# Designs tried in a protein design run: peptides against a protein of PDB entry 5JNO. Part 119

Target 1, 112 residues: chain A of PDB entry 5JNO
Amino acid sequence: MVAKFQPPPEYQLTAAELKQIVDQSLSGGDLACRLLVQLFPELFSDVDFSRGCSACGFAAKRKLESLHLQLIRNYVEVYYPSVKDTAVWQAECLPQLNDFFSRFWAQREMED

## One batch from the design tools (peptide; made by RFdiffusion4, then SolubleMPNN)

Design b1_p29_6_s3 (from b1_p29_6, 12 letters changed)
Fold by OpenDDE base, seed 1:
Structure b1_p29_6_s3 (fold): chain B 112 residues (1-112), chain A 29 residues (1-29)
Amino acid sequence: as target 1 above (112 residues)
Amino acid sequence: SAERARAEEELLREAAEAGEEYEEELEEE
């Protein structure tokens, strides 16, 4: 028996919080992008993390990691069960997440 | 940052539109 994924406490949404985000969303892909912004504001920070933390070895990177994607997918599945199908997840949500994130930083780089 | 907030809002709007287009395509098939 595989244990269910449990999000870290800082990324745990209440039913009311999730419902509010869903009410603002028009699709599964839209919901995924809104969850990205709400759950992981640190991924959109202008802070240069090129200097890794010498004490903890942490180096924040401007990329979506497996943990981010899995956590988002788990929440999206609550209201869009079809994304349990990997083909649907890869067609509807993943491209939108990647495009959203990439375009955000691409635009920021052009403005500098 | 106000600039970041505006950028996020604009991209979220575009993501919403892209999502609607995808759903419409699925319904037509």
Scores: peptide ipSAE 0.336, ipTM 0.800, DockQ to the pose 0.088
Fold by OpenDDE base, seed 2:
Structure b1_p29_6_s3 (fold): chain B 112 residues (1-112), chain A 29 residues (1-29)
Amino acid sequence: as target 1 above (112 residues)
Amino acid sequence: SAERARAEEELLREAAEAGEEYEEELEEE
């Protein structure tokens, strides 16, 4: 028996909230990017943890983890069932998510 | 941050355009 994925409470969207995001989206890939912004604003913060700890030099890694992608996919498939097909997910959503995220930080690095 | 919001909006617009193109291609096949 495969356990059903259950998002953490902080990442749980109501049907109304999801519908609002969908209404603003033009495609599954677009929806995925909008979900990324809405669900994980912490991934786009300018917080530098290394500034807070000179002794440990800890820096938060800015990357999309499998958990982030899985959670986004679960919401996207509600309105775009085709992304249940991994090939569609990899062709439509993943490239857009990675490009969106990478370009965001690339631009921020140029501004620093 | 207003700067961050503008950056997100611009990139979301680009993502929307790319996604629209992909969906149109799928519908034509």
Scores: peptide ipSAE 0.346, ipTM 0.805, DockQ to the pose 0.088
Fold by OpenDDE base, seed 4:
Structure b1_p29_6_s3 (fold): chain B 112 residues (1-112), chain A 29 residues (1-29)
Amino acid sequence: as target 1 above (112 residues)
Amino acid sequence: SAERARAEEELLREAAEAGEEYEEELEEE
């Protein structure tokens, strides 16, 4: 038996919170992008962790990781069960998520 | 920040439009 996915507490949405986001969404891909913003505000932070540490060489990576995508997909499929099909997820949600995230940082780089 | 919020809102609008286009394409198929 595959254990039912349980999101980490910091990424747990109540039914009311999820419904509110869904009510604002026009599609599965739109919902995915809204969930990205709501669940992971840290990915949109302009805080440069490397600015204060020249010795460690640490640079904050601006990446959508598999865990982020899986969490989003699990919420999206509640209202858009078609995304359980990987082909639908890859055609509708993933391109929008990647485009949204990339364009966000591209715009920020132009403003700096 | 207000700037980040504006940027996110603009991109969310674009994402919504892209989603609508996808649904229209599915209905035409």
Scores: peptide ipSAE 0.333, ipTM 0.796, DockQ to the pose 0.087
Fold by OpenDDE base, seed 5:
Structure b1_p29_6_s3 (fold): chain B 112 residues (1-112), chain A 29 residues (1-29)
Amino acid sequence: as target 1 above (112 residues)
Amino acid sequence: SAERARAEEELLREAAEAGEEYEEELEEE
């Protein structure tokens, strides 16, 4: 038997915290994007910070990893059980996450 | 930063609209 997924402590949300984010969300895809922002602010850090940090690389902060996506999906499925189906996750949430993240950095690069 | 916050809010609005459009399309099928 495989143990239940448990988020790292820094990415754990209480039921109340999750509900607050859900209350602001209009869809599963919207919820996913809001969770991305709330859970992983380090992925949206400034380019100058990324370059200035000797320990953290530019590329590391501009990539959505499998752990990020799985963690978001696990929270989304609490209120949108349909995303347990991989086809639904890939059609509704995953494209919106990638588009949101890509657009964020595209806009930032244009301003720099 | 304030600039980052504004950018996030704008993109979240666009994502919300796209999500609603997707759900509407699924309901029509």
Scores: peptide ipSAE 0.346, ipTM 0.803, DockQ to the pose 0.087

Design b1_p29_6_s4 (from b1_p29_6, 15 letters changed)
Fold by OpenDDE base, seed 5:
Structure b1_p29_6_s4 (fold): chain B 112 residues (1-112), chain A 29 residues (1-29)
Amino acid sequence: as target 1 above (112 residues)
Amino acid sequence: SALRRQHEEELLQEAAEAGEEYEEELREK
């Protein structure tokens, strides 16, 4: 018996959807940032872990994790094959992703 | 290009599988 592949719908892009994002992108790094926003909108909001508990109101910031980055990298590779090279990925995409994500949360901290 | 098409489909599937792993991780927390 062979297991049927069931992709998570929120992270599954069609070729057409990806192409649309690529067409709007200026570079591999820019594409990566656009994918970050489109694939993981939950990373740009606080997560309340006090759900079901009236005694606490704990909310936590989301973290950019390796699996998020790997997902993004896989999509970027479709149109920028050079990012298969880790050195290229680290030079062209990761700095932009980290800067974008960090700046977002830094701004949120100042506003609240 | 047929080669490019197949490569694109493979990467899309790999990305979807990585996403599934992430969702499992989130559910376990």
Scores: peptide ipSAE 0.055, ipTM 0.548, DockQ to the pose 0.037
Fold by OpenDDE base, seed 4:
Structure b1_p29_6_s4 (fold): chain B 112 residues (1-112), chain A 29 residues (1-29)
Amino acid sequence: as target 1 above (112 residues)
Amino acid sequence: SALRRQHEEELLQEAAEAGEEYEEELREK
C-alpha cells in the first residue's frame, strides 16, 4: 500500500513565505542557504547522545542528510527550475550549502 | 502563467511530503 503523508507545519512554506525568502536571496545558491536556516534550525544546535559524556560537555555536530537537501532543492526549484538538472544543482547549490554548513560548525568548534 | 503556478504548488506539496519523511526518520532513530 502507498503511504499518505500529511504536510508537517514546520516544513511547509506558503507561497508568500517562500517569495519573501526569494526576495532576500541573491542567487539559487544563496536561496538554498537561507532555506537551510529557515527550514532546519535544529541542524545548527548541538546534539547530546546517551553514550556521550555529559560531565565533560560532549556534544555532537549535526549532519546534512539527503532528505534535507532534497527538500531544499524542491523549494529552490520553484524559482530556479534549472536546478532540476543535477549538474546545475551540484554546481550552483550544493557547494554553497556545504561550505556554509561546514563553516558554521567550524566556527562553533572554535568558540566552544 | 497557470502552468507555472500549478508547478509551484506541486513542488511545494512535494517539499512538504519530504519534510514528513524527514520527521519520520528522526522518530525512527
Scores: peptide ipSAE 0.065, ipTM 0.554, DockQ to the pose 0.037
Fold by OpenDDE base, seed 3:
Structure b1_p29_6_s4 (fold): chain B 112 residues (1-112), chain A 29 residues (1-29)
Amino acid sequence: as target 1 above (112 residues)
Amino acid sequence: SALRRQHEEELLQEAAEAGEEYEEELREK
């Protein structure tokens, strides 16, 4: 018997964790942003190459990829079924996710 | 890649199951 593929535990939420996030959320878009932080904390940490690389001296920024968005959408759909409609997802959730993510990195850039 | 597709499918399934468990818990209260 072949063992089931096990995703990293940091990308899984229990029912209790989901309830807590939902209870704190004001909308589907807000829920999406909270899920982004909870599921993918690594996207909010930079890798400073200047500490070990004299050639580049740059810090690497993380990217929000389609897989991240797809997982977030699946969670949001459970509690906000309207986002099953792609138009609703693109109008209510994606702009908030992109804005939140972009603002975070913009602030970090200003602090340097 | 095949690995990425498998990973996506599994994560999406886990997310769906977690949501169903949450909804069931709410209905039982």
Scores: peptide ipSAE 0.020, ipTM 0.492, DockQ to the pose 0.023
Fold by OpenDDE base, seed 1:
Structure b1_p29_6_s4 (fold): chain B 112 residues (1-112), chain A 29 residues (1-29)
Amino acid sequence: as target 1 above (112 residues)
Amino acid sequence: SALRRQHEEELLQEAAEAGEEYEEELREK
Protein backbone atom coordinates (compact mmCIF):
# COMPACT_ATOMS: atom_id res chain seq x y z
CA MET B 1 0.00 0.00 0.00
CA VAL B 2 1.31 3.41 -1.00
CA ALA B 3 0.86 6.04 1.68
CA LYS B 4 -1.05 9.19 0.83
CA PHE B 5 1.19 12.16 0.17
CA GLN B 6 1.36 14.61 3.05
CA PRO B 7 3.41 17.79 2.71
CA PRO B 8 5.94 18.37 5.48
CA PRO B 9 4.41 21.06 7.70
CA GLU B 10 7.67 23.00 8.00
CA TYR B 11 7.89 23.38 4.22
CA GLN B 12 4.23 24.09 3.51
CA LEU B 13 3.67 27.84 3.42
CA THR B 14 0.21 29.32 3.14
CA ALA B 15 -0.48 32.03 0.61
CA ALA B 16 -0.68 34.54 3.44
CA GLU B 17 2.67 33.48 4.90
CA LEU B 18 4.36 33.68 1.53
CA LYS B 19 2.84 37.10 0.88
CA GLN B 20 4.27 38.39 4.16
CA ILE B 21 7.75 37.26 3.14
CA VAL B 22 7.29 38.79 -0.30
CA ASP B 23 6.18 42.11 1.20
CA GLN B 24 9.43 42.18 3.19
CA SER B 25 11.56 41.35 0.15
CA LEU B 26 13.34 43.86 -2.08
CA SER B 27 13.81 41.54 -5.07
CA GLY B 28 13.52 37.96 -6.25
CA GLY B 29 17.01 37.27 -4.97
CA ASP B 30 16.21 38.81 -1.61
CA LEU B 31 13.03 36.75 -1.45
CA ALA B 32 15.07 33.62 -2.12
CA CYS B 33 17.40 34.41 0.79
CA ARG B 34 14.51 35.07 3.14
CA LEU B 35 12.90 31.79 2.12
CA LEU B 36 16.20 30.02 2.79
CA VAL B 37 16.20 31.27 6.39
CA GLN B 38 12.50 30.60 6.96
CA LEU B 39 12.31 27.13 5.41
CA PHE B 40 15.67 25.67 6.42
CA PRO B 41 16.88 27.04 9.76
CA GLU B 42 18.76 23.76 10.28
CA LEU B 43 21.21 24.77 7.53
CA PHE B 44 22.54 27.46 9.82
CA SER B 45 23.65 25.14 12.64
CA ASP B 46 26.70 22.94 13.09
CA VAL B 47 26.32 19.20 12.64
CA ASP B 48 28.37 16.48 14.30
CA PHE B 49 30.71 14.71 11.92
CA SER B 50 30.23 11.26 13.39
CA ARG B 51 27.46 9.81 15.49
CA GLY B 52 28.51 9.11 19.06
CA CYS B 53 31.57 11.35 19.22
CA SER B 54 31.36 14.34 21.54
CA ALA B 55 34.94 14.29 22.83
CA CYS B 56 36.75 15.75 19.84
CA GLY B 57 34.36 18.67 19.43
CA PHE B 58 34.59 18.55 15.65
CA ALA B 59 31.59 19.91 13.76
CA ALA B 60 30.85 20.04 10.05
CA LYS B 61 29.24 22.84 8.11
CA ARG B 62 25.86 22.39 6.47
CA LYS B 63 25.59 22.47 2.69
CA LEU B 64 23.04 24.01 0.37
CA GLU B 65 21.75 21.16 -1.78
CA SER B 66 19.82 20.98 -5.04
CA LEU B 67 16.48 20.14 -3.46
CA HIS B 68 16.77 23.11 -1.10
CA LEU B 69 17.25 25.32 -4.12
CA GLN B 70 14.41 23.75 -6.06
CA LEU B 71 11.98 24.20 -3.19
CA ILE B 72 12.98 27.84 -2.81
CA ARG B 73 12.67 28.39 -6.55
CA ASN B 74 9.13 27.01 -6.57
CA TYR B 75 8.04 29.60 -4.02
CA VAL B 76 9.93 32.43 -5.72
CA GLU B 77 8.16 31.62 -8.99
CA VAL B 78 4.80 32.44 -7.41
CA TYR B 79 5.63 36.15 -7.34
CA TYR B 80 8.54 36.27 -9.78
CA PRO B 81 7.52 34.08 -12.72
CA SER B 82 10.62 35.14 -14.65
CA VAL B 83 12.73 32.74 -12.57
CA LYS B 84 11.06 29.90 -14.45
CA ASP B 85 13.77 30.73 -16.95
CA THR B 86 16.89 28.93 -15.73
CA ALA B 87 19.13 31.72 -16.97
CA VAL B 88 17.21 34.24 -14.86
CA TRP B 89 17.30 31.95 -11.84
CA GLN B 90 21.07 31.52 -12.21
CA ALA B 91 21.71 35.22 -12.71
CA GLU B 92 19.32 36.78 -10.19
CA CYS B 93 18.82 34.27 -7.38
CA LEU B 94 21.60 31.67 -7.17
CA PRO B 95 24.46 34.15 -6.70
CA GLN B 96 22.61 35.89 -3.89
CA LEU B 97 21.77 32.60 -2.20
CA ASN B 98 25.36 31.40 -2.40
CA ASP B 99 26.78 34.71 -1.21
CA PHE B 100 24.38 34.88 1.72
CA PHE B 101 25.03 31.29 2.76
CA SER B 102 28.80 31.57 2.35
CA ARG B 103 29.02 34.85 4.24
CA PHE B 104 27.08 33.36 7.12
CA TRP B 105 29.50 30.47 7.54
CA ALA B 106 32.54 32.68 6.99
CA GLN B 107 31.39 34.87 9.86
CA ARG B 108 30.89 31.80 12.04
CA GLU B 109 34.50 30.78 11.41
CA MET B 110 35.75 34.17 12.56
CA GLU B 111 33.71 33.98 15.74
CA ASP B 112 35.19 30.61 16.74
CA SER A 1 -8.14 36.27 -10.18
CA ALA A 2 -9.20 32.66 -9.83
CA LEU A 3 -6.62 31.66 -12.43
CA ARG A 4 -3.80 33.34 -10.51
CA ARG A 5 -4.87 31.71 -7.25
CA GLN A 6 -5.00 28.28 -8.85
CA HIS A 7 -1.56 28.81 -10.34
CA GLU A 8 -0.18 29.82 -6.95
CA GLU A 9 -1.76 26.80 -5.29
CA GLU A 10 -0.22 24.50 -7.88
CA LEU A 11 3.23 26.00 -7.34
CA LEU A 12 2.87 25.69 -3.58
CA GLN A 13 1.92 22.05 -4.00
CA GLU A 14 4.94 21.43 -6.21
CA ALA A 15 7.14 23.05 -3.58
CA ALA A 16 5.65 20.81 -0.90
CA GLU A 17 6.39 17.76 -3.03
CA ALA A 18 9.98 18.90 -3.47
CA GLY A 19 10.22 19.23 0.28
CA GLU A 20 9.01 15.68 0.73
CA GLU A 21 11.64 14.44 -1.71
CA TYR A 22 14.26 16.36 0.24
CA GLU A 23 13.23 14.74 3.51
CA GLU A 24 13.32 11.33 1.87
CA GLU A 25 16.90 11.97 0.77
CA LEU A 26 17.84 13.04 4.29
CA ARG A 27 16.38 9.86 5.74
CA GLU A 28 18.40 7.78 3.30
CA LYS A 29 21.67 9.46 4.28
Scores: peptide ipSAE 0.068, ipTM 0.559, DockQ to the pose 0.036

Design b1_p29_7_s1 (from b1_p29_7, 11 letters changed)
Fold by OpenDDE base, seed 5:
Structure b1_p29_7_s1 (fold): chain B 112 residues (1-112), chain A 29 residues (1-29)
Amino acid sequence: as target 1 above (112 residues)
Amino acid sequence: SLSDEVLEQLIEEARRAAEAYEEAVRRAE
């Protein structure tokens, strides 16, 4: 059984904020990627700004962790309930997140 | 899978978000 997930305060979205992101999204996978950007901009930074968020304890790094993915999934489920099925989540959203995140850093490394 | 156009948009959004985050952190310290 999966317990209810409660996001840290800095990662809580109001219904209006979430709807705005959804309105910009073309699919569940797209929504997942946009949520990644909006919720965790530190993951796209070169500098470790862990001190910048003492509340959540997340450190800026080039890695998607389970907590990041779980939080994103919970928001995606609001508008795409099918991702409650792990098979659907792994087929429709996870590959898009990983591909997007990987491509971002691959491009940044080429610019350095 | 996402189209190249969508991915390009997402990458640009991520770049801007990272810059804004870094600037905000510096100002908060």
Scores: peptide ipSAE 0.684, ipTM 0.941, DockQ to the pose 0.933
Fold by OpenDDE base, seed 3:
Structure b1_p29_7_s1 (fold): chain B 112 residues (1-112), chain A 29 residues (1-29)
Amino acid sequence: as target 1 above (112 residues)
Amino acid sequence: SLSDEVLEQLIEEARRAAEAYEEAVRRAE
């Protein structure tokens, strides 16, 4: 038997919540981007989450970290099992996530 | 790759999500 992935409670999605996001998605890459928005809205905010906790180390809030990507990948795999292949994940999902995230902040910088 | 239209939709969703997050932070103060 294989242990099931158990994300932190703040990043857990019910089957119904995940299905709703999937129903709105056009592809695995699209699903990955929508999961990024739903799971980590703080990454799109100018609010410094470390302000309220001096014990919390400084994190680059405008960077996608490996843990964020791993959590997203685990959910994407439920409906797109092909992303279990690292080559598929790197070809179909990672470029979409990086492009979306970079475009978001590039647009914000132009509006400032 | 995703179309520009889909990306713009995602960006708008992200903007709204960020605003909701910021409002929640303010309410929690």
Scores: peptide ipSAE 0.686, ipTM 0.942, DockQ to the pose 0.949
Fold by OpenDDE base, seed 2:
Structure b1_p29_7_s1 (fold): chain B 112 residues (1-112), chain A 29 residues (1-29)
Amino acid sequence: as target 1 above (112 residues)
Amino acid sequence: SLSDEVLEQLIEEARRAAEAYEEAVRRAE
């Protein structure tokens, strides 16, 4: 038996909060990117939170981890049930997330 | 794929979110 994924309390979105994000979104991929920003703003900051954790490197901070992606996917599924299909998730959402995240940091790198 | 305009908007939102996060961290210190 596989337990249903439950997000930590700090990453819980109410129906109203999720709806607000959805109303601003043009597609499943767009929604996924907006959820990334809303749920994990720390991934876009230069703040070193790995200060007290040797296992938490800076490289990990600039990486979309499986738990981040799983949580985002769970919310996207509410309005785009087709992403329950892994092939659809990998074609419609995952590339957009990676492209967005990469472009963000590429731009920041050029500004430094 | 997302249009360049949408991506630009998302990047700007992410920038603002990062700044807000950094401010929150500073306030918590």
Scores: peptide ipSAE 0.687, ipTM 0.943, DockQ to the pose 0.950
Fold by OpenDDE base, seed 1:
Formats: C-alpha cells, structure tokens, sequence
Structure b1_p29_7_s1 (fold): chain B 112 residues (1-112), chain A 29 residues (1-29)
C-alpha cells in the first residue's frame, strides 16, 4: 500500500483554518484557488523563495508543480470528495487553478 | 468556471499575499 500523503509542516492547515477558507469558497474550483493563495504565497512573488526553503523540493518558479497540486487536492477532497475522481479534478479544479495562476502572471507582466 | 469577478478577487488576494510574503522575507534577511 502507498503511504498517505503528509503535508510539510508549513503547509499543514488546522480544521478551523480550512473551514474558514471553505466558508469563503463558492465551489471546489474556487476553494482550490484560495488554497493556492493561502498555502503558496511565494508562487505569486518575484522573490526567490528557494533560498529560504531549499528542502521543500520546489525548483520551478511561476509554475504549479505536482506537489502543489497534490497538496491542494488533498484539502479540497475533505469538503469535495468527488475530486478523488481524477476526471472530476481535471474538469472542475485543475482548469480553474491554471487559469487563475496564468491570469495573475499575465496581468503582472502587463503592469510591469 | 469561475466568474470574472471572483477571479479578480482572487488575483487581488494573491497580490496581497505576495506582498506580505515579500515583506516577511525581507524581515528574515
């Protein structure tokens, strides 16, 4: 059996924290995007975060990596169990994450 | 899909989160 995914300590949300994010969310896709912001603010910054966390396993800047997505999906599943189905995840959450993330940086590029 | 209004709200939240992160990084240096 594959071991259950354990988030790094810095990305561990309490039940209360997660509930607060859920209460602000309109859908599973919205929840996924809000989790992206709350868990990984460094992905929206120009600062090289690898200096502060060389052990986090993240190498790509301005890119959603598999570990980011897996962690987000784990939390989304708590309130939206249907995303355990990969087809649902790829239809409802993943496109929203990619669109949101892309729009963010596209907007930043226009403003800089 | 998310509405444009929701996306704009998310983008603003992300902007603020990034700024807070950058400030925290500067303080840690």
Amino acid sequence: as target 1 above (112 residues)
Amino acid sequence: SLSDEVLEQLIEEARRAAEAYEEAVRRAE
Scores: peptide ipSAE 0.685, ipTM 0.942, DockQ to the pose 0.950

Design b1_p29_7_s2 (from b1_p29_7, 13 letters changed)
Fold by OpenDDE base, seed 2:
Structure b1_p29_7_s2 (fold): chain B 112 residues (1-112), chain A 29 residues (1-29)
Amino acid sequence: as target 1 above (112 residues)
Amino acid sequence: MLSEEVLERLIREAREAAEEYERRLREEE
């Protein structure tokens, strides 16, 4: 039996950590991508967790889910309040997140 | 540039919002 996906544990940044990421960011979309890497490094892992636990059915999920996006958005809003508007979030951040994530794995498949 | 105090407050509020989102997601299961 494969366990139903549960929300991951809390992903938190300190003020100093967030400040460092913001200082390195060029835009709201860029900040979102950097937060993706910092908050969810497991999404970029080659580890197949299904091999480690056949009983629990836990497997590495290499996909962006609503919970990941919401957490990222919450932090982006601190410095870019305009992303509180869903239209702005969808136009400025979501495409960049999806492109970055997709390109990463596309490149990995070509290298392996 | 935001002061450290303001940043800490905003981060706390963002975390609380995220936790609320997670709670709602679990309740829908």
Scores: peptide ipSAE 0.084, ipTM 0.605, DockQ to the pose 0.031
Fold by OpenDDE base, seed 4:
Order: sequence, then structure tokens, then C-alpha cells
Structure b1_p29_7_s2 (fold): chain B 112 residues (1-112), chain A 29 residues (1-29)
Amino acid sequence: as target 1 above (112 residues)
Amino acid sequence: MLSEEVLERLIREAREAAEEYERRLREEE
């Protein structure tokens, strides 16, 4: 018998954690960026598997992928239902996510 | 990278957690 894969707890937020993040957020875009850092800190590290999953083989990358964005969007949608509209998501959240992520790595590359 | 199935579960759990948060927030008011 093979056990089914379970999502890593690192990618799940408790109600308390969500409360903290939301309380610190000023907008949907800001919330999205904070969620990005909290859910996927490995995206901001050069160390592979710093917060990886032994079961799924998730590794650190320097790219935002659709899977990351999908999860973030679902958290944001609960508090900002307007982002269910793709146009709103692309105008209010996605640019901020990309800008935040890109600025981080651009800055780091200049420091190296 | 996580599979779509895993993502769907995470999404569900995320929404449940958010709903619980909202409930608690209302109770605190």
C-alpha cells in the first residue's frame, strides 16, 4: 500500500498566521506579496531545498510559477473577492508580485 | 513542484483557514 502524498505544512497557513498577514497588509497587492514571502521563502534563497519538500521534491527557484500564483490568489480572493476577476488580479496583484520579486533578485545580483 | 491535486487541497484548506479567521474576527468585534 502506497500512502497518498500530503501537502507540506510549509505551504499552509493557519487562521492565526493569516490574521497576522492580513492585519499587516495595506492592499490586495501588498497581501499577495506578503503571502509570497510567507508561503515560498525558498524562492528568495540560493540554497536548494532550504524549505523544500522531501515528498514532492520541491526546490528553490528564482522564478514565479503559475502554481505559486494560484495558491496566493486563492488566499487573496477570500479577503479581496474582486481578484476573482482576472483583469483585476492582473492589474492589482500580479504586477506588484512581479515587481517585488524582480526587485529582490535584481538587488541581490548587484550585491554579488 | 506541487501537483494540481495537491494545489486543490491547499486551496481548500487555505479558504477554510481564511473563513475561520473571518469568523474569529467577527467574534472579536
Scores: peptide ipSAE 0.086, ipTM 0.597, DockQ to the pose 0.024
Fold by OpenDDE base, seed 3:
Structure b1_p29_7_s2 (fold): chain B 112 residues (1-112), chain A 29 residues (1-29)
Amino acid sequence: as target 1 above (112 residues)
Amino acid sequence: MLSEEVLERLIREAREAAEEYERRLREEE
């Protein structure tokens, strides 16, 4: 019997977890940044958190990929339907995501 | 990298979780 693949639990948010993140968020862009940290903590560390995941083959890389952004956007769209419009997503969420991510690593570089 | 199938499941589950949250919020009002 072949076991069905299950996605890593780090990428699955329950209703309670989503509520908590939303309640802490002040905007769609803020929510996006919080989701980035919650879903993909491996992007904020030199440690490979995904080394043990043979099922998904996910390798931790310190870069934002389209798939990461798509997952984040899907969660954001539920609470901020306006981001279904690509123009709104690009204006309200993507700049904050990129700034947050780049600033984090810029600070780390300065500390090294 | 996630497969397309995994992504689709995650998207579906995220929507379902959010809909449940919204339902509960309305019921509390």
Scores: peptide ipSAE 0.079, ipTM 0.592, DockQ to the pose 0.023
Fold by OpenDDE base, seed 5:
Structure b1_p29_7_s2 (fold): chain B 112 residues (1-112), chain A 29 residues (1-29)
Amino acid sequence: as target 1 above (112 residues)
Amino acid sequence: MLSEEVLERLIREAREAAEEYERRLREEE
């Protein structure tokens, strides 16, 4: 019997870790971006994540997907309950996430 | 990219961590 896969620690935050990130954040959008980097460092790397973790079957892909955003939103709404409203989430957080992510890779493309 | 199954589990765990954070936040008030 194969043991159930356990996600890498990089994808999990304790309440204390979340509090630290919140304390460093100036807005909901800022918090979202910090969570993006903390939770999904593989989205900011050219290295195939599966090489480091064969058990998870992860393949590196430079795209933000809905489940990534949902996970981030779960944390953001703790301190910024207003983002439970989808309109607020879309206006205040999603643009910040998209801009940050896009700019990062744009800069990397220029440096390569 | 992580599978939907794995990510959904992570989301569930994240929600639990968030709820714990909320409790602590209220206790500090």
Scores: peptide ipSAE 0.092, ipTM 0.609, DockQ to the pose 0.024

Design b1_p29_7_s3 (from b1_p29_7, 16 letters changed)
Fold by OpenDDE base, seed 4:
Structure b1_p29_7_s3 (fold): chain B 112 residues (1-112), chain A 29 residues (1-29)
Amino acid sequence: as target 1 above (112 residues)
Amino acid sequence: MLSEEVLERLIEEARKAAEEWERRRKREE
């Protein structure tokens, strides 16, 4: 048996918080992107996450990790159960997440 | 894919969220 996934406390949304995000969303892909912003604002920051780390002299990579995607998918499933199907998740949400995240940083690079 | 209008809105929201996060981090240091 597979244990039910429980998000870390800092990523635990209440029903009301999730509903607010859903009410602003036009689709499952849109919802996924909004969840990315709300749950992980640090991924859109230029702050050096390696500050104080002598073991890693490099800034954190700007990428979406598997854990980020898993957390987002779990919340999207609440209102869009179809994404429980991996094919639907890969067609309706993943491309939008990747496109949004890539475009964000591409735009920031042009402004800097 | 998402429309350009939706993407522009999302990018703006992400910018604001990051700035707010950075301000919080600065106050906690």
Scores: peptide ipSAE 0.698, ipTM 0.943, DockQ to the pose 0.947; fails the geometry check
Fold by OpenDDE base, seed 5:
Structure b1_p29_7_s3 (fold): chain B 112 residues (1-112), chain A 29 residues (1-29)
Amino acid sequence: as target 1 above (112 residues)
Amino acid sequence: MLSEEVLERLIEEARKAAEEWERRRKREE
């Protein structure tokens, strides 16, 4: 059997914390983006960073890595079980995450 | 895709989150 994903302690959200984010979200894609901001604020910074958990490894700067996406997806699944289907995840959430993240940095580059 | 209004809000939230993160990191150094 496949064991469910266990997030590192630094990224373990309580039910109440997740509920609060969900209440602010308009869709699964919106929820995914809000989780990205809440869990990984360092990805939106110009500062070099490292995670507090060695199991997370070093993240590439300005890149959404598979571990980031996996962690976000696991939380989204709690309220949007349909994203357990990879096709749904790739259609409803992943494009929104990529678009949001790309637009953020494109806008920042334009301001510099 | 998300609406432009939602995206603009998310970008602003991300900016604020990054700034707060940077402040914490600077204080801890």
Scores: peptide ipSAE 0.695, ipTM 0.942, DockQ to the pose 0.944
Fold by OpenDDE base, seed 3:
Structure b1_p29_7_s3 (fold): chain B 112 residues (1-112), chain A 29 residues (1-29)
Amino acid sequence: as target 1 above (112 residues)
Amino acid sequence: MLSEEVLERLIEEARKAAEEWERRRKREE
């Protein structure tokens, strides 16, 4: 038996927590974006989250890294198994994640 | 792509989540 991937404790969602997020989501892409917010709120902060955390493997504060995307995808797959297909993930979720994330910071830049 | 309404909601949720994260981080520091 091959051990399945398990996220770090801080990113481990219970079935109830995940369902709550799903209930607020209108689509797989929407779910992906909501998971991004729920799992990685620090990515939307002006605070340097790397301060005091050398163990944080996330070098780019304002960049979606492969680990972020992989973790989000794993949860999205629970309710939208079609995203196991890379083509579906790239068509339905990735563009929306990137659009959401970029728009967030673009808006913040205009307000600052 | 997501509608502008959905995006605005998400952006607001992200802002709120970030602020909450900052408060928690400050308390733990």
Scores: peptide ipSAE 0.697, ipTM 0.942, DockQ to the pose 0.923
Fold by OpenDDE base, seed 2:
Structure b1_p29_7_s3 (fold): chain B 112 residues (1-112), chain A 29 residues (1-29)
Amino acid sequence: as target 1 above (112 residues)
Amino acid sequence: MLSEEVLERLIEEARKAAEEWERRRKREE
């Protein structure tokens, strides 16, 4: 059998931490975006992740990868079980995540 | 899709989170 997904300790949220994020969220899509900010603040930074670390240089810093999305989805499912359905995840959460992430960097480019 | 007001708040929160992350990272160097 295939092992169940287990998040690394850096991305483990307690029930209390997750509840605080949920209390600020208006929808599953909103919750997904807030989890993105909370779990992966480095994705919104201008820091060069490849600097001094050859192991980090293989990935683009401004990209949402499968691991990020899977981790976010697992937490969203706790309060919005319907996202277990891939069609619901792709309709209610993924577009909002991509739009938010894209708009963030588009705005930063205009400010520079 | 999320409202513009919600997105504006999320973007501000993301900016703040990134700056805090950068400060922590600098202290670890």
Scores: peptide ipSAE 0.697, ipTM 0.942, DockQ to the pose 0.947

